# Ledger of designs, part 297: peptides against a protein of PDB entry 4GMN

Target 1, 375 residues: chain A of PDB entry 4GMN
Amino acid sequence: RYANITLLALVTLASIGTDFQETLVKGNQGSRESPISAADEEWNGFDDADGDAMDVDQKSSSGEDQEEDYEEIDVKEDDEDDDDDSITSEMQADMERVVGADGTDDGDLEDLPTLRELIQTAVPQLIRLSNLPIDSDESLTIQSHALSALNNISWTISCLEFANGENANIHNAWYPTAKKIWRKTILPILEADSADLKLATQVTSLAWAVARVLHGETPTDGNPHRKFISLYHSSKQQAGGNSNSIEEPEDPFQGLGVKCIGVVGSLAHDPAPIEVNREVGVFLVTLLRQSNNVPPAEIVEALNQLFDIYGDEELACDKEVFWKDGFLKHLEEFLPKMRTLTKGIDKRTQPELRTRADEALLNLGRFVQYKKKHA

## One batch from the design tools (peptide; made by RFdiffusion4, then SolubleMPNN)

Design b2_p28_6_s2 (from b2_p28_6, 18 letters changed)
Fold by OpenDDE base, seed 1:
Structure b2_p28_6_s2 (fold): chain B 375 residues (1-375), chain A 28 residues (1-28)
Amino acid sequence: as target 1 above (375 residues)
Amino acid sequence: SSEQEAQRKFYKKQFELTQKRIQEKLDA
């Protein structure tokens, strides 16, 4: 009984986290369709008159109207409007405030009551539930659902803009909670379980969402980047064996390899320790060098992470790692391989992968040119 | 899934931001 109530509550929290994300996505699409008020510039059109009226003869061919009496089968589509409007009016109002807030609100989460309760009340309980001793299949199910809820919440928050002090109230509320998720949920699971690829995928997804907000301020205790690099390599070794194909996710960007790259890339951002940055940078550059054996989606993610980590020459990692370890040469040598890889992706069968590869190729060319200009 | 949609939206934003940042650094 208590288990089923806890499970239902976790499923509900995971759903709320999903609906919150969908509402953020919808609200941010609506704000980009700001109607460009067509300024009615009354541009007085020039009067040019020339009226040559060529009289092309309309031959009236009288084709017979066969009225085929299509019996309108009144299929009452019972529009079961499954208005699964699971979005509470309060949650929608919180989303509209987050999307509409010009970044000036130094306000407490008082104006975001649903988000406040999610961060302050729900997440601490989810952290507790994700750290229960695993003594039963029920405890595993509770952990999985708690991780799913934490994942959805963390991914949702990671889609907010925090640049230039935007959403600073949300950032400041989330930041200590994100560190708590990392220290209390992610690290213990990474230390305890190396065998369950499903659990490893869930914790890695959560770790990516958390690390996308914390970046180089993610706690480096116990070298978690090495654990994710090890997990990346272990996942590749298992996929080569006759063991049950964990159905490669239909979306190539949902693979454990992509998630591992996303985590370690995020961990390597400034102000990460230079040695953490170096180990991650060398890992990412090594994937590019070994690209013949690396899925295209992982190459795309590795490139994007490299551009984000080393996109600023003022950062210590640019001098101490990028230039010192000769990364420019490896990126330049990879550019023709990336062109071939991108051209090999079928636009009809894999349109998203092709688009992201075309984008990463464009940025790679520009990034190499930038780094050559500032050498 | 919400993660997939967030991830898609993120990749688009990151591409735009990374592209802009790289272009600004190229033009500097």
Scores: peptide ipSAE 0.228, ipTM 0.844, DockQ to the pose 0.367
Fold by OpenDDE base, seed 5:
Structure b2_p28_6_s2 (fold): chain B 375 residues (1-375), chain A 28 residues (1-28)
Amino acid sequence: as target 1 above (375 residues)
Amino acid sequence: SSEQEAQRKFYKKQFELTQKRIQEKLDA
């Protein structure tokens, strides 16, 4: 298990290293093109010397067609498999070491040297690069690559199990770094209120990966849940007006709307403030009420977030939000609509979306039964 | 994409965990 994570981290570092090196090389080429001031050196015209055109009568020598029998040299195309084996032998050896580490529980980050260097050395540099002043197309490119790298690292770590004290060493190392990504990268980009949907999608994907580990312990400074709700609504208004086909990502779960729902849902988990939980819960339930105008993938994500937020009756949000704001009634009224929505998805053209909708429908029926039993 | 693979693994795991939690609460 650790092996695949370290492999993905190394591939991510290698990709960062290559893309960063290419960006630095292009940036250094652009800075060397200081505009050579075209000094208008008046090239004084050469005098028109009247050079007599000597008519050289080249005789028509009839060269005989010697049929040179070109032996077809069968050039074996040696398929040089350019195995771009840019994986250094050291990276490969570090990958093999992490495959062989048996899960001894109390292992310090000493047993995961590559993951340690990724968290402690690489991520702080990526945070710095993601916060460069945007003054050029090069600085924007560096920011985009730094965000992509942070995204891939954060998503990879978010796939670990941290329940019941599993991977506690990795969790403890990642937790302060995840909070630093949130405060130093995510919040400043969200505060800049850029109309750039590409940047908004990148920061929202990163925010989701980070919030999947921090949950309700995600810093509430500046009410980030309201910014992601605002971004959700703004993204829907732009899609309706400009027929500039931002190519809807072929994967319905890669949409900015799904990512916004995933972020705000994760932010609303215990121990989030009850007011944050309420605002997110009302947003998610409102999507279900407006389901005729909401993409099926966003409905699936909104349902999964509602089940994860309100799946425990011992939490304060169950009494103070779920029951108090009457969410059960909205879920019951949505159940027949979800059956119709799920049946409307073609299994042949959208098999993943259909499977996820069938799963969410099954859980919705069970969740409504659970909440009725504990009413 | 590494993100898409991570998301697919997440979605499977989320469903299994959420389904288990809901079932445990139904059986209690």
Scores: peptide ipSAE 0.214, ipTM 0.828, DockQ to the pose 0.300
Fold by OpenDDE base, seed 4:
Structure b2_p28_6_s2 (fold): chain B 375 residues (1-375), chain A 28 residues (1-28)
Amino acid sequence: as target 1 above (375 residues)
Amino acid sequence: SSEQEAQRKFYKKQFELTQKRIQEKLDA
């Protein structure tokens, strides 16, 4: 009973995190006329594989073939904009304020009550639930759902602009909570060194969402970048051995490898310790050097991370890592390989991956040119 | 999933921001 209520509450919190995200999508689209077709990517809920195959004895009643003349009901596709009634008017109003707010106010989340309750009330409970001792399948399920809810909330918040003091109120409210998620949820799970790839994927996704806001200010305690690099390598070793391919997520960017790259890339941003930056930078550049054995999506993410980490010559990591460790040469040598890789992606079967690869290739050319200008 | 959509949005925004940043650095 209590478990089911907790699970339902966690599913509801995960849904709320989705609905906030969708509202942030719609609110940003209202300002820019580009029709991003809402691809109905169904939120694949947790397949509770309670496949209790109840043998419903379908009694074969041999009812006769009445050729009913299907009148061509001109189904007017009323584009019922399924205004998914799941978004409360209050949540929508909060998200509209978040999208529209010139966040110049050092203010309290007084104007964002729903977001305030998510950050101040829901997230601390989710952190607590994610830290429960795992002693049963029920506790593991609770942890998984708590991680999912934290993931959705963290990803949603990570989509906000915080550059140049935008959404400073939200940033200031989220920042200590994000650090708490990192220290209380992410680090303990990473320290447990679980062989559970599902849990590892969930925590890595959450870690990426959190690290996308904290960047180089992410707590470096216990060298989490090394754990994610180790997880990256371990995931590659496991995928090669058992023919039980963990269903490679249909989206190549949802792979554990991509998530690991996203995390470590985010962790390596200024003001990260130079040695953390170096270890991550070397890891990312090594992926490019070994690109023949690396999924294209991971290459795309590794490139984007490299551009973001080393995109500023004023940063200490530019001199002490990028130039000192000769990264430009590796990027230049990779440029023709990236062209080949990108051309090898079928636009018909993998349109998104191809687009992202074309984008990363374009930026790689420009980035190499930039770095040569500032050499 | 909310993550996938957030991630798609992120990648679009990231590309635009990264492209802009690189262009600004090229034009400087």
Scores: peptide ipSAE 0.228, ipTM 0.843, DockQ to the pose 0.428
Fold by OpenDDE base, seed 2:
Structure b2_p28_6_s2 (fold): chain B 375 residues (1-375), chain A 28 residues (1-28)
Amino acid sequence: as target 1 above (375 residues)
Amino acid sequence: SSEQEAQRKFYKKQFELTQKRIQEKLDA
């Protein structure tokens, strides 16, 4: 009875985290519908001339119109208007305030009561539930749902802009809670060294969402970057051995390998210790060198992480790692391989992967040019 | 899932920001 109530509460918290994200999506789309004034640039169609259409009378034969009556299978798209009325008018109003809020410097969430209750009341309970002693299948289920709810909330918050002091109130409220999730939920699960790939995937997803906000300010206690690099390698070894193919997620970007790269890349940002940055940078560059054995989605993520980590020449990691360890040479040598890899992705079967690979290829070319100009 | 949508949004935003940063550094 108590377990079912706890499970329902966790599912509800995971739903609220999703709805909050969807409303952030809709609110950000509505504000970017600044009417691009259709400048009616009257493309004056070129008046090109009179070419005599010769009357070639070719009498080709009356092939029988087999009207194959393709029965139009009226696939009633049941518009299940799942009017999931789950977005309360209060949540929608909070979201409109988040999208419209000029960066008020006060870390107070007075104007965001729903988000305040999520951060201050719900998340501390989810952290507690994720740390319960595992003594039953029920406790494992509770942990999994608590991790799922923390994941959804953390990913939602990680989609907010925090650059240039934007959403500073939300950032300041979330930051201590994010560190608490890291220290109380993520690190203990990583230290338990469980062979459970499902749990490892859940904690790695959560770690990525948290590390996308904390970046190089993520606690370095216990060298978590090495644990995620180890988990990356272990995940590749297990996929080769047991015929229980954990079905590679239909989305190539949901793979444990991509998530591990996303975590360690985020951990390596300034002000991360130079040795953490170096170990991660060497790991990422090594993936590019070994690209023949690495999934394309992991290559795309590794490139994006390298661009974000080493995109600023003023950072200590540029001089002490990027230039010192000769990363430019490896990126330049990888450029023709990336062109081949990207062209090998079928646009019909993997449209998202192809788009993201085309984007990463474009940025790789420009990044190599940038680094050559600022050498 | 909320994660997948968050991730897709992040990737689009990351690409736009990274592209802008690289272009600004190329134009400097």
Scores: peptide ipSAE 0.229, ipTM 0.846, DockQ to the pose 0.381

Design b2_p28_6_s3 (from b2_p28_6, 18 letters changed)
Fold by OpenDDE base, seed 2:
Structure b2_p28_6_s3 (fold): chain B 375 residues (1-375), chain A 28 residues (1-28)
Amino acid sequence: as target 1 above (375 residues)
Amino acid sequence: SSAAEAERRFIDRQYELTQKRIQAKLDA
């Protein structure tokens, strides 16, 4: 009885977290491109004040590739408007306040009661449930559902813009809770060194969501970046042996490898210790050098993380890692490989992967040019 | 280059850590 009620509550909290994310995405679609597409934003560099707009005269070589008349298969998307009435009127009102707020008020979450209750009441209980002794299949199920709920809530919050002091009230409320998730949920599971790849994937997804907000301020206790790098390598060695048991996720970006890269990339942002940044940067550049044996989605994520980490020349990691360890040469040498990799992705079978690879290729070209000017 | 040596040392370290982790799971 207690376990069934606990499981139902955890499923409900996981659903609320998903519905909140979907509501944020839908609410933002009216004003900003989706923050999931912000990874797809063309990296423009840091605007130095000298606005010489390089007219990149992209002579589009008009290859007259034949208009094959693809018949419009009128796939009636049955818009089953599943009016999933799961979004509470209070949660919708909180979303309208978050989307409509000019982000300037350092206010308390008093005006965001649903989000406040999720952060202050639900998350501390989920942390407790994720830390229960695993002595039964029931305890393992409770942990898995608690991790799923924490993941959905953490991902939702990580989709909010916090740059330039936007959503500062939410950031300030979340920050101590995110640190608590990291120290109480993520680290103990990583230290337990379980062979459970499902648990490893769940904790890595949660770690990515948390690290997307905490960045280089993520607690460095126990060198978690090395644990995720070790997990990355271990997952590759295991996948090579037992081909049958890990259903490759339908989405290539939901793979454990991508999640590991996303975590360690996020952990390496300023103000991360230079040694952490160096170890992560070397790991990411090594993936590019070994690209023939790395899934394309992991290459895309590794590139995006490298752009985000080393985009700012004012950061200590630019001088102490990027330039000192000669990363520019490796990125420049990777350009022709990335072009070949991207062209090798079938647009029909993997449209999203192709789009994100095309964007990462464009950004790589721009990034290399930017860094060459600032050398 | 210092980068290639850093890369190699890092790979070697990650390999050793991964091997220790695998071995600890086999000994357990």
Scores: peptide ipSAE 0.006, ipTM 0.333, DockQ to the pose 0.017
Fold by OpenDDE base, seed 3:
Structure b2_p28_6_s3 (fold): chain B 375 residues (1-375), chain A 28 residues (1-28)
Amino acid sequence: as target 1 above (375 residues)
Amino acid sequence: SSAAEAERRFIDRQYELTQKRIQAKLDA
């Protein structure tokens, strides 16, 4: 009984997290449609006049459809559905405020009541539920749903722009909560060293969402980057041996390998310790060197992470890791392999993977040229 | 732009996969 109520509440919180994300997606599409002025090119309609409309007189056959008097069973729509529409409207209004805020006003979370309640009320409860002792299949189910809801909320918030002080109030409200998720939910699960690949996939997805906001400010306690690198390698060893069909996600970008790369890449950003950055950078460059045995989606993610980590020459990691460890040579040597890999992806069967690989290839060429000019 | 759309699709699909896993546990 209590577990079913908890499960329902977790499903509802996960649903709220979706609707919030979908609303963020819709709002951000609307702002990027700069009205391309439809230049109404008045394509002057060609004149041609005369075609005779023939009067086809087809007869109205009056079929007497017997109105079978289906008794309207007054299904009292229980008024519980009105509360869901109200929450969706509040979330929409919050998202319109977040997306429409041209970066001027330090908009207090007072003006974002739904987001405030998600961060301040829901997330602390989800953290608590994710930390329950696992003593039954019921407690494992609760943990999985709590991780799901935390994942959706954390991913949604990680889609907000925080660069250049954008959404600073949301960032400031989320930052301590994100650190709490990391320390109270992610680290304990990673320390338990469970062979459960489902749990590992859930916690890694959540860790990526959290690390996309915290970056190099993610707590380094217990060297989490090494745990995710270890998890990456372990996932490859298991996929090669036991035909226990963990159904490879139909999305190549949803694989545990991609998620591990996304986490460790995010953890390596400034101001991460140089040794953390080095270990991650060496891992990512090693994937490129071993690319013949690496899924294309993992290569795309590893490249994007390398561009984001080492794109700024003013950062300490540029001098102390990128140049010192000779990463440019490895990227240059990988460029022809990436061209071959990208061309090998069928645009018809894998259009997204091809598009992202074409972009990563373009960026790799630009990045190598940039670094060669700044050598 | 394209990276943000790819990230959105990634998140949407993490969500869908997570919802399917929730539903499969509700139905069990």
Scores: peptide ipSAE 0.000, ipTM 0.364, DockQ to the pose 0.031; fails the geometry check
Fold by OpenDDE base, seed 1:
Structure b2_p28_6_s3 (fold): chain B 375 residues (1-375), chain A 28 residues (1-28)
Amino acid sequence: as target 1 above (375 residues)
Amino acid sequence: SSAAEAERRFIDRQYELTQKRIQAKLDA
């Protein structure tokens, strides 16, 4: 009985997250194309704004970098196997820990009470439900629905603009929760190394949504980028063999391959460790070199990720990875292949894929030209 | 933003609908 109520709650939370995502997408479609197409924004290189150097006297306020020693709250997993009613009280204590850490007023969602309730009340419960021991088909169903709800909430939040301090209150409230989803939900499922491609697709979708907000600040413990790269390769090996093709999603951008690229691309942003950035960058550039065997949607995503990761020349990854590993040559050599690939997409049957490929081709040309000027 | 307000209202409405659906199943 409780499981049916829990499942309904989870299905309904997943529906809220979907409906919210659809509302964000529709709200943004009224002004700009879909927030998934925000990665399709024309890569406007840094305009050399010849803005007159107003002598802003940089008063070197030596802000003492108080390294706030973020004490890793070692959440002792007291594995107390206490009964069904205790789950609610410990969920409540886990909620208080998610809410109580950053008591900075800057994370107050008083003006967004339902988003607050989703982050503070629903997400901690969903994390717990996604971490339940899998001992039954019921536990698997609960986990799948919890992951679906977390995915939809996380995707919705990841469609908000956080650049330039926009939505800072939402960002600040979400950031610790997103890290908790990563550490408590995503990592344990990735470590379990399950052969379940459905579960792998769910966790990868969630990981992408979370990593789209955390970027290079996503916890690098256990090198999760290598797990997603491995999953990418494993998914391709399985698709080539048995004709039990998991029905390729009708949307080419919903494929597990695209999701893996989106995750690892997001993980590679500054301030990610240079070695993580390098391994991801090499993976993405290798996809472009192997483009004859790679779906067009994965190529589009890999290009967008490469532009976002290596667009800023002031970042350490530009010198230490992009230039050092000779990525510009590979991008330049890929331009004629991308032109052929894009022209091969039928505008009538795959209009979205064609649009996104036309944009990615345009951006690739601009990006290569930009990097050649800054060489 | 007006979008954030519309989203908020939508989420609020879905939350209320969810709570009503949960409650209706608890009462059944």
Scores: peptide ipSAE 0.022, ipTM 0.434, DockQ to the pose 0.020; fails the geometry check
Fold by OpenDDE base, seed 4:
Structure b2_p28_6_s3 (fold): chain B 375 residues (1-375), chain A 28 residues (1-28)
Amino acid sequence: as target 1 above (375 residues)
Amino acid sequence: SSAAEAERRFIDRQYELTQKRIQAKLDA
């Protein structure tokens, strides 16, 4: 009886977290940039004030415009008024306020009551439920649902812009809670050394969402980056041996390998210890060197993480890791391989993977050129 | 070429050292 009520509450919190994310996405669809597509922004480098725009002489090779007649699929909006009243009017009003909120410096969420209650009331309970002793299938189910709810909430918040002091109130409210999720939920599960790959995938997804906000300020206690690198390698060894089809997620970017890369990449940002940055950077560059045996989505994620980590030349990791460890050369040598990899992705069967690979290839070319100018 | 090979060997060595450090923590 109590277990069923707890499960229902966890499912409800997980749904609220999803609906909140969907509402953010819908609110941002009015502005061209999907918050998930912040990774789809063309890496322009750091704007050096010297506006010598590389005239990439777009030699328009006039490839014949095969006007593929886009048959206007008249998607009949069947107005099935499924009143999925799951989005409370209060939650929608909170999302409209979050999307429109000029970042007030005060970590006050007075104007965001639903988000405040999620962070201050729900998340502490979810952390508690994720830490229950596992003694039954019911306790495993409770942990899984608690992790799912924490994941959805954390992902939603990680889709907000926090650069330049944007959403500073939300950032300031979330930051201590994110550290608490890391220390009390993520680290204990990673230390339990469970062979449960489902649990490992859930905790890694949550860890990525949390680390996308905390970056290099993520607690380095116990060297969690090494645990995620180990998990990456362990997941590859298991996939090669036992035909337990862990159903490769239909979305290549939802794979455990991608999630591990996303976590360790996020952990390596400034002000992470240079040794943490080095170990992650070496891991990522090694994936590129081994690209023949690495899924394309993991290569795309590893490239994006390398751009984010090493884009700023003023950071200590640029001199102490990027240049010192000769990363530029490995990136330059990878360009021809990336072109081959990207061309090998079928646009018909994997359009998203192809688009993100085309972008990552473009960004890799620009990044290599940028770094060569600043050598 | 020699610098290239040295850098490659450096990265390979750092990767191996990282893997050994991970394994040593799993074995402890």
Scores: peptide ipSAE 0.008, ipTM 0.324, DockQ to the pose 0.018

